# Peptides against a protein of PDB entry 4KTY: the designs that were tried, part 234

Target 1, 266 residues: chain A of PDB entry 4KTY
Amino acid sequence: YVLNDIGVIFYGEVNDIKTRSWSYGQFEDGILDTCLYVMDRAQMDLSGRGNPIKVSRVGSAMVNAKDDEGVLVGSWDNIYAYGVPPSAWTGSVDILLEYRSSENPVRYGQCWVFAGVFNTFLRCLGIPARIVTNYFSAHDNDANLQMDIFLEEDGNVNSKLTKDSVWNYHCWNEAWMTRPDLPVGFGGWQAVDSTPQENSDGMYRCGPASVQAIKHGHVCFQFDAPFVFAEVNSDLIYITAKKDGTHVVENVDATHIGKLIVTKQI

## One batch from the design tools (peptide; made by RFdiffusion4, then SolubleMPNN)

Design b2_p30_5_s4 (from b2_p30_5, 12 letters changed)
Fold by OpenDDE base, seed 3:
Structure b2_p30_5_s4 (fold): chain B 266 residues (1-266), chain A 30 residues (1-30)
Amino acid sequence: as target 1 above (266 residues)
Amino acid sequence: SAKTDKIIAEMDKVAKEATEEVDVLKKVAS
């Protein structure tokens, strides 16, 4: 999880799983220096740089450009005129080196790009890390651990009322570390996500969230466990917004989100 | 239900359309 410089990222649909190679390049010239530069830009104290909890949390913030002029600018509108389309990237090296050289955020990324760069960052700093893909991944916008989907009477989604969303797939990272800040048993793999999705205590970041805690329904543990839990276990609540202004729950689907979570075995 | 299935299918379609299609750009660049 540290020594491999080429990986596989899963994407596509749950019924048609696809893979793409990704060059992490953690041993390439200038990459480690760039990772250190990222922490410098974050103004991270030297004392914290040896703490994987702090490092992974800072990394989750800094790999995205929001808040802190971090590495990657996300774009999901299929308009990439001012940069490189997310699908054009083949690895982390070019992105990180461009960031180091220009000292400006690199355009553009989506989840697998964020995850790829973040994986390089973690591995460069000696933190075992892997990329995971969640199919039918929920994006909980209001922190209620469910997906509220508002529908018109004709069955179409009411985009004005619907704030939550579901990705056909989403990629994030898991980092291996001890969690002395949590009860015994909740160390090991920690979910961390650099794709800017929701604000976490003032910054677009996510994790580290104990995978074991999430698996056992412990969403009270830092960091961002409720959000990660929702990504993989949210109920879909279909609510019809009637013309008279009333809301009626039409259906509840507890099986749709998080149908499959996959990662490369190393 | 049939209604639920339709809703889910529509949402899946929307989600897919919002995601970058990797294979499309590879074909154009080849």
Scores: peptide ipSAE 0.020, ipTM 0.523, DockQ to the pose 0.170
Fold by OpenDDE base, seed 2:
Structure b2_p30_5_s4 (fold): chain B 266 residues (1-266), chain A 30 residues (1-30)
Amino acid sequence: as target 1 above (266 residues)
Amino acid sequence: SAKTDKIIAEMDKVAKEATEEVDVLKKVAS
């Protein structure tokens, strides 16, 4: 999880799993220097750079351009006129070197690009890391651990009330570290995500969230455990908004979200 | 229900056609 400079990223659909190669290039010239530069841009104290908890959290913020002029600008509208289409990237090296050279965010990325670059960042800094793909990944917008889908009385979706959404697939990272800030047993793999999805205490970042904590439903542990939990385990709640202002739950689907979580096993 | 089944079906359709975030609102309304 540290030494491999070429990896495989899973994507597509749960019933049609696809793979793409990604060159992490953590040992290529200038890449480590760029990772250090990223931490410099984050104004991260030297004392914190030895703490994988802080490093991974800062990395999750800085790999995306939001808030802090980080590495990658996300785009999902299939119009990439002012940069490189996300699908055109084959590895982290060109992205990171461009960022270092231009000192401006690189366009464009989607989840696998964010995850690829973030994986390079973590590995460069000595943090074991891997990419994880979740099929039917929920984006909980209000941190209530469920997907609220509001319907009109005629059965159509109420676009004004419905704020939550679902990715057909989503890629993020898991980083290996001890968690002395958590109770015993919640170290090991930690979910971290650099794709800008939700604001976490003032920045678009996510994690580290203990995988063990998520697995056992401990969403009270820092960082962003409720969001990560919702990504993999939220129920779809279909709610009809009545004309009188009341809400009626019509259906609950507990099987739609998080149908498969895949990572490359070494 | 028929309503929820339709939404799920549309979500699946969108997921097959795109690699981006699935917006349930847009497809159900179309």
Scores: peptide ipSAE 0.014, ipTM 0.487, DockQ to the pose 0.543
Fold by OpenDDE base, seed 5:
Structure b2_p30_5_s4 (fold): chain B 266 residues (1-266), chain A 30 residues (1-30)
Amino acid sequence: as target 1 above (266 residues)
Amino acid sequence: SAKTDKIIAEMDKVAKEATEEVDVLKKVAS
């Protein structure tokens, strides 16, 4: 088993899939040391560092800067004056080495940058990992497993009432591990996500969530299975907010979210 | 419905425009 140090990340739209190269650089000088440093900053004990479940969960928290001054600061406002635009990064090495040197979060990242750095982190620590791209990826903010889209009477979206959102695409990671904490058959690929989206038991982190569990609708399995399930399988609920304050469900679309999930084989 | 079609069309348009202009992530429904 040989891990590739250069990968491909899928992005764009479902009808026009695009690819970009990403250098993981897990074998470059200083990268393993930086990954260990990340775990030190997370105050992981030695026993936990041997557990891929704990490592991947901590990694999902530490690759983003929220809560714990982790590796990357996210930005989506197209203003990157105090750092590097997310699109300018070509690999994980410069980001991780800058973090190790400055001991401060690196600016800036978006989903593919988070996924790229997280992939390096996992691979450095001996965890098989790959990047996954989901087109029309749902962001459920109230954990009801549906996307509530509120409409004005004229049919326009009410942005004030609509809190849920859909990404044109979103990248996260899958990590290979056994899951003795789950029933038999739910080991293997586990979804983990370092892009800060929702709070999970006190921190912006996500996973590991069993891919098999998600595929079979077992959202009760730890960790964050409902959120990951919603990303790939949420129904769009179109609700008209009438002037009298009443809400009427106009339509339900079960086909829009998660139209395509793409990953490169390791 | 007409409303649903309009929303879907707008979402698709935003997604396509975002993809064509830059590789930066965009929320198509927000």
Scores: peptide ipSAE 0.022, ipTM 0.644, DockQ to the pose 0.378
Fold by OpenDDE base, seed 4:
Structure b2_p30_5_s4 (fold): chain B 266 residues (1-266), chain A 30 residues (1-30)
Amino acid sequence: as target 1 above (266 residues)
Amino acid sequence: SAKTDKIIAEMDKVAKEATEEVDVLKKVAS
């Protein structure tokens, strides 16, 4: 294939930022058709296909294989024997074409792969999109807008008391659109994420969440604003789990999560 | 991406220090 559109994805950790090239290939033969096929598989009605809100939300669901036999199977266990290791992908084209050809989810992806493919999907459908990398990205599993770190009385971390976690980095997408469903001022960049992290009203999807809303602490706006907010702005709550079953907040760190958010201009 | 052992270790360190500081403060205040 001829490289048509090459982007850069930031990854690594905040003290060792790395970059990788990614070929989006939104203009390659068969890619647009595949994107339409994806929407067909999602059983998306024709009327919704012109709505970037609906398209991006459907895309966030369909780029991952969960729930709907979408494009990519995620794997984070370092066992990739039945597919392509996430690190081996260099662009979206092969993934999307394989999906279209096989009509089965493609193995395997991680966040940057999801973000890369999703970026292609969005761009193919005329939605301006970019990839965002968040270093020290929180995964709030219990929707309390904080990252809980439980400690034993001796100070050691007890990871069994919460499913909250922090990624060294996480990649998702921002899509540009108007948000007539939100108050004035909350259009523009919308966070959308196709990496299957949390269930959102019945499906593994995320967004669109207004970046402006999140920046101003408005987490009540659809979609999934609390989750995205938590990814970038969760306080670390250090909680001592006492033997008597009580929990004591020992410390709060408001600076650790989302230490660096990198976006590239379109 | 990966779950960060490094960050966990860092968090653990900070948490321990915080716990110790809280304990000291509690003792002084009591």
Scores: peptide ipSAE 0.024, ipTM 0.484, DockQ to the pose 0.043

Design b2_p30_6_s1 (from b2_p30_6, 8 letters changed)
Fold by OpenDDE base, seed 5:
Structure b2_p30_6_s1 (fold): chain B 266 residues (1-266), chain A 30 residues (1-30)
Amino acid sequence: as target 1 above (266 residues)
Amino acid sequence: SALPKNIPILDKETGTVKGFLQTGPVQPDP
C-alpha cells in the first residue's frame, strides 16, 4: 500500500464493473518535494506533518483547489477548453509536477483523478493508502443521513425540491493509521476524500473517518462520519409533496445505496 | 463547478429503482 506505484481504479456500474490503470509515481523525481510543497501551502507546522490524522485531513483539503488554491480544479460540465480533460490523465506525476511548477491549481479533475492524486500524496508521505469505489454513492447535502426524494402527485420527481443526489459511482481513499483520538478499536482504515463535495468546518474536505466506526454506525466520531455513513448507507425516502403543502412518505428503499464497495487488495 | 445531481426514479408498483433522472452532471467513464 506504500510501495506500489501503479494501481487499478474501479468504475462503471454495479452490474458492469470496469477498471483502469493509474500511475501513482510516488518515487518519481520531484514528487516528494511537491507533497512537501503542498503541506507548506497549507501552512502545516512541522509537528503536524508527523501526524497522519492531520496530514490526511489537510491532504483532503489541499488536493482540491477550493478554499486554498490546492492541486486540482474539479469540473463536471464537459467543458475543458482551459486545461486537460479529466479522462486524459493517466497518473498523478504530471499533475503534481505541473502544480509545483505553475504554483496554480491544475485543470481538471473528477473523482478518480482526485483519488489518484490523493493516493500518491498519502503514499509519498509514508501513509498506507488505497482507492475505494462505491457504487450508488449518496450525496447527503443536509446531514440528515437519508436521501430525500420529492415526488409530484403524478409520481414524477420534483427536481427543485430534491436537493440530495446519488453518484453512479464515486472514488475516495482509505488511509491506514492509529486513532488515539477515538476509542480503542477504531484505528486502521480511515476514509478520506479530496473530491470537493461538502464543506466540513469551513473547508471542502472529508475525513479521516474510521471505517470501523462507519461499519458499526458510530457517526459521532470525528471526522465527517455522518457524511461518509450517508454515502454508503443512506435510505432512499420517497416523499410526495402535495399541493396543499403536506409531505407524505410513499416508499423507503434501504438497499439501493452503497450496494458494492470495491478496492484493490495490493 | 457543479456537482452531479442524479435522482433515483421509483417504480411504485415494485418499490424498486427503475432508473435515474439526470438533473445535473454525472460521473463519466474515465
Scores: peptide ipSAE 0.136, ipTM 0.783, DockQ to the pose 0.867
Fold by OpenDDE base, seed 4:
Structure b2_p30_6_s1 (fold): chain B 266 residues (1-266), chain A 30 residues (1-30)
Amino acid sequence: as target 1 above (266 residues)
Amino acid sequence: SALPKNIPILDKETGTVKGFLQTGPVQPDP
């Protein structure tokens, strides 16, 4: 998980799984220097740079441009005129080298680009890392561990009230580390996500969240466990918004979100 | 938010998800 400089990213649909190659290039010239530069830009203390918890947390923030002029500007509106379309990237190297050279955020990324660059960052710094793809990935907007889908009285979706959303697929990373800050057993793979989805204590970042904790429903542990839990295990709650302002739960679907989670085993 | 907003569509009779309503951008295939 640190030596392989070429990876596979899963995407598509649960019934039509697709793959794309991604060149991490963690050993290419200038990449390690760029990763160090990223941490410098984050003003990360030297003492923290040896701590994978802090490094992955900082990396989660810095791989996206939000808040801190980090590496990648996300764009999902099909307007890529001022940069490179997300689909045009084939690896992390050009992105990281451009960032280092320009000292400005690189345009543009989407989830697999963020995950690819973040994977390079982690591996460069000796942190075992892999990309994870979640199909029907929830985006919990209000951190209530469920997807609230508001319906009109006629059964149609009220898009104004419905703030939560679902990605057809979403890519993030898992990083291997011990978690001395957590109870015994919650080390190992930690979910980290550099795609700027939600604000986490003042910055667009996510994780590290213990995969074991999430798996066992422990969402009280730092960092961002509720959000990650919701991504993979959120119930869909269909709520009818009555004209009088009352809400009635009409249906609950506990099987749709996180229908398939895929990661490379080797 | 510039993030996608895909909302599962509920079948009124069965209460099952039958599709998604796209109210914003989606994550495209690479």
Scores: peptide ipSAE 0.029, ipTM 0.673, DockQ to the pose 0.790
Fold by OpenDDE base, seed 1:
Structure b2_p30_6_s1 (fold): chain B 266 residues (1-266), chain A 30 residues (1-30)
Amino acid sequence: as target 1 above (266 residues)
Amino acid sequence: SALPKNIPILDKETGTVKGFLQTGPVQPDP
């Protein structure tokens, strides 16, 4: 999880799983220097740089350009006119070196690019890390641990009322660390995500969230456990918005979100 | 949300998701 400089990222659809090779390049010239530079740009105190909890949280913020002129600008508009399309990247090295050289955010990334660069960052700093792909990944917009799908009386989706969303797939990272700030047993793999999805205490960042805690239904522990829980375990709530303004729950699907979670076992 | 989204389409007969309605760009294949 630290020594491997080439990895595999899972993507595609749950019924058509695909893999992409990704070069992490954590040992390439200039990459460690760039990771240190990222922490410098974050104005991270030296005392915090030895703490994987702080490092992974800072990394989740800094790998995306939002808030802090971090590494990657996300784009999903299929235009990509002012940079490199997300699909053209083959690894982290060129992205990180461009960031270091230009001192400006690099265009463009999507989830697997964010996850790839973040994986390099973590591994470069000695934190065991892997990429996780979640098929049918929920994006809870209102932090209620469910996907609220609003329907018109005719059964069509009310897009104005429906704010929650589902990705066909989403990639994030898991980082291995002890969690002395949490109860015993909640160390190990921690979910962290650098794709800018939701604001977490003033910044677009996510984690570290204890995978063990989430698996046992504990979403009260720092950081961002409710959001990560919702990504993998949200119920789909289908609500009919009637003309009279009343809402009726038509159906609940507890089996669709997080249908498959895949990671490379090394 | 600033991110694109897919909305599940419910099969009313089975109560299961039969597909997705795209409300914005989706994650493309790399």
Scores: peptide ipSAE 0.029, ipTM 0.638, DockQ to the pose 0.743
Fold by OpenDDE base, seed 3:
Structure b2_p30_6_s1 (fold): chain B 266 residues (1-266), chain A 30 residues (1-30)
Amino acid sequence: as target 1 above (266 residues)
Amino acid sequence: SALPKNIPILDKETGTVKGFLQTGPVQPDP
């Protein structure tokens, strides 16, 4: 999880799983320097750079450009006129070196690009890391641990009221570390995500969230456990918005989100 | 830009997913 510089990222749909090769290149010239530069740009204290909890959290913030002029600008609108389409990237090296050279955010990324670059960052700094793909990944925007889907009376989605969303797939990272800040047993793999999805205590970042804690339904532990839990375990709540202004729960699907979670075995 | 939004469409009789409504931009294949 540290030495392998080429990986496979899973994507597509649960019924049509696809793979993409990704070159992490953590040993390539200039990459370590760039990772250090990223931490410098984050103004990370030297004392914190040896702490994988702090490093992974800073990394989750800095791999995306939001808030802090980090590495990658996300774009999902299929308009990539001012940069490189997310699908054109084949690895982390070009992105990181461009960031180091230009000292400006690189355009553009989507989840697998964020995950790829973040994986390089973690591995480069000696943190065991892997990419995880979640199919039917929920994006809970109000931290209520459920996906509220508002429907019109005709059954169509009320897009104005429906703020939550579901990715057909989403990629994030798991980083291996001890968690002395958590109860015993919640070390090991920690979910971290650099795709700018939600604000976490003032900036777009996510994790580290204990995978063991999430697996056992403990969402009270730092960091961002409710969000990660929701990604993999949200119930879909279908709510009909009636013309009279009332809301009625029409259906609940507790099995759809997090249908499959895949990672490459090393 | 806004994140893409996919909404599962359920068959009300069976409770199973019968499709998806794309309400946002489509993510390209990597």
Scores: peptide ipSAE 0.025, ipTM 0.630, DockQ to the pose 0.752

Design b2_p30_6_s2 (from b2_p30_6, 9 letters changed)
Fold by OpenDDE base, seed 4:
Structure b2_p30_6_s2 (fold): chain B 266 residues (1-266), chain A 30 residues (1-30)
Amino acid sequence: as target 1 above (266 residues)
Amino acid sequence: SDLPKNIPILNKETGTVSGYLVTGPEQPDP
């Protein structure tokens, strides 16, 4: 008897919320072995494997293939010819087993796939975890805690002046742990993200960032709190790029980003 | 579609899409 844990992942748009089933399969044969293999590939020492802070941090790096030949290769260009389209995955098991068998990154993933696999990884290793979907999720590329939108004088967007972006939705994970490395009160749910979005101290990883800290505006705490904060609370700053090279703030929208955050209770 | 989407920005004068707020991250194939 194998208990297959099946979850629900929210996606779509804030005005049209959709759900998809995802089989985590943390109890299926070979999955624990694969999770251990992932940590082996990360060259994680044995002492760190019992620390959810380190495990979640390593997991956020290793579930994506960047830097370390981790589990999943992301693709956002609608070219999936050399693997499985992200939408075709229905669970973590096939992905993880393929990774273990091939010892090569699996193609392809996007945010919910990363989050699904990461959720399996965390749960498999005894870390309570859930998937979070953020609608109108910002990607702050320059760590200024705002989403810059540059406009030409004619009102057209100049996408060359910033790499900031907004997803209609983005999925990441929250992992439950104590944070003895943070002040009292900032344990509990920690945001972790395995979708390769930004470099964090040399690797594409994100978190753990204290959800409580972020909720209270504390972005100075490790790890990647400013980035996570920006995902859910960035102001949209509309900046007109003048012909003379000057920038003028035309509008500020403080209500758009993080309009809805959905997660299931565990 | 279940894929994340770019959020279009409309030009107020023309009513046409002037750009998108989404640029997906790049990850090279192994």
Scores: peptide ipSAE 0.066, ipTM 0.608, DockQ to the pose 0.174
Fold by OpenDDE base, seed 3:
Structure b2_p30_6_s2 (fold): chain B 266 residues (1-266), chain A 30 residues (1-30)
Amino acid sequence: as target 1 above (266 residues)
Amino acid sequence: SDLPKNIPILNKETGTVSGYLVTGPEQPDP
């Protein structure tokens, strides 16, 4: 989880799982220096740099460019005129070195790119880390632990009312650490995500969220457990927006979100 | 394309795609 510099990232669809190679390059020249630079840019104090909880949380914020001029600019509109298309990246090294040299966010990333770079960051700093792919991954934007899908009476999605979204797949990271800030048993793998999705206490970051806690339905523990829980366990709530302005729940689907979670064995 | 695809939402009455539940535009197949 620390020594492998080449990995496999799962993507595609649940019925057509695909893999891509990703070079983490945590031992390549300049990469560790860049990771330290990232923490410098975050103005992370020295005392915190030895704490994997703080490091992973800072990393989740800094691997994305939002808020803090971090490493990667995300783009999902298929317009990549001012940078590199997300699909063109094959590893973390070029991205991190470009960031270090330019001192500006690198364009562009999507979830697997964020996860790849974040994995490098964590491993460089001695934190065991892996990439996780969740198929049918929910994006809950209002922290209600469900996916509210608003439909017109004709069955079409009301995009104005529907704020939540679902990805056919989403990639994030799990980092291994003790959690002395949590009750006993909730250490181990922690979900962390650098893809900018939702604001967490003032920054686009996510985690560390205890995987064990989430598995057992505990969403009250820091950090961002409700969001991560929703990614893997949200019910789809289909709500019809009536012409008279009323909303009626017409269907609930508890079987689609988090259909499959995959990670490479190391 | 390596991009995440929109998840189709089916109209329960017709069985046809009535929309997508993704923030981004529909992406072509890789």
Scores: peptide ipSAE 0.063, ipTM 0.632, DockQ to the pose 0.226; fails the geometry check
Fold by OpenDDE base, seed 5:
Structure b2_p30_6_s2 (fold): chain B 266 residues (1-266), chain A 30 residues (1-30)
Amino acid sequence: as target 1 above (266 residues)
Amino acid sequence: SDLPKNIPILNKETGTVSGYLVTGPEQPDP
């Protein structure tokens, strides 16, 4: 498995790429115990714990607090009075140890914090993993593989009608595993995401989605391939909402989403 | 959704993005 305990996370803007260090600490005292505790809280049976597909999917659910009192509470409102601001974290160890001791979700995380903690979880359990940053990352909330951007007649965005969203950047993880549940050739790196974005068959989780499948447009392959595909390859559809209630497609941009995907080489 | 978002602003004259309504994720300190 991956032995590096200090990593680099990419963030910022596509034209102003920035990096920060992150201490994974997968070998620190108490971290393995905490990862096992996380799987206990998820009520994973012993047989499932040996399956990286199940482990990574459960991890994507449990690293976020939604649904199951998992590790991290997300916050994006710039009010962090009841915990630690996401930007103040420097590594996974303090977060995981706090979760283990308090047995309550830790406040607060955003995408790079979720990805950092999830990376520790995966590596600690012997699953090779890395963090990936996608610039102009789409969030499709209606599973149509498009970013529908509604405009007023004057060209300004109608934020009330525009439900889909685009992150300036988003971080998630790739985990290395075989995929015997998929056709030959779709093992290797699998996208998994613990940042709570969309419900996947009953809870906020994402993946594992075959990177090779996504690359070749095979969105029918489990798990959550359509969502991950949309994150990196959605078209922006600009729609003018007329006063009479009609919608007119003004423009289609197929080049903006997923403009740059960056990861540190292992 | 409680997720922040960036929304491109289209310039109708050019058909390209002229700016963004920025509510994206917090930028971490280095």
Scores: peptide ipSAE 0.052, ipTM 0.618, DockQ to the pose 0.547
Fold by OpenDDE base, seed 2:
Structure b2_p30_6_s2 (fold): chain B 266 residues (1-266), chain A 30 residues (1-30)
Amino acid sequence: as target 1 above (266 residues)
Amino acid sequence: SDLPKNIPILNKETGTVSGYLVTGPEQPDP
C-alpha cells in the first residue's frame, strides 16, 4: 500500500468490470518534492504535515484545482480542447511534474485520474493508500442521505428539480491512519476523495471518513461521513412534482446504490 | 468509453430513457 509504484484501477460497469493500469511513480525524481510543493501551495503548517488526518484532508482539496489552484482540473464534457483527455493519462508522474513546473492546474482529470494522483501523494508522504471503485456511486448534493429524483407527471425526469446524481462508477481513495479524534475502533482505513463533488466546509474536499464508521452507519463522525455514506448506501427516491406543488413518492429503490465496492488486494 | 456516466432513468410508462441525473460540478479553465 506504500511501496507499489504501479497499480490497477477498476472501472466500467458492475456487470462488466474493467481494469486499467496506473503508474503512481512515488519514487520517481521530483515527485516527493512536488508533493511537498503541493502542501506549500496549500500553506500547510509544518507541524501539520506529520498528521495524516490533516495531510489527507489537505490532499483531497489540493489534488483538484477548485478553490486553491490545485493540481488537476476536472472535465466531463468529452471535449478537452485545452489539455490532455482524462483517458490519455497513464500515471501520476507527468501530471505532478507538469504542475510543479508550470505552477498551474493541469488539464484534465476525472475520478480515476484524481484518485491516481491522490494515491501517489499519499504514498509519497508515507500514508498507506489504495484506490477503491464504487459501482453505482451516488452524489448527494443536499446531505439528506438519499437520492431525490424528481419526475414530471408523465414520468420523465425533471432536470431542473433533480440535483443529485449517480455515477456508473466512481473512484476514490482509502488511507490508513489512526483516528485519535474519533472513538476507539474507528481508525484504520479512511475514505478520502479528491474528485471535486461537494463543498466541505468551504472547499471541495472529502474526508478522511472512517470506513468503519460508514460501515456501521456512524455518519456523525468527521469528516464528510454523511456524503461518503450516501455514495455507498443511498436510497433512490422517485418523486413526482404535481401541478399543485405537492410531491408524491412514486418509488423507492434501496438496492441500486453501492452495488459493488472493489479495491485491489496487495 | 472508459468515462464515468450518469445512470439512465427509464420511464415506466414508455420503457424509454426519460432523462439522466445531473453530472458533477463543472470546473472552468484556470
Scores: peptide ipSAE 0.033, ipTM 0.627, DockQ to the pose 0.157

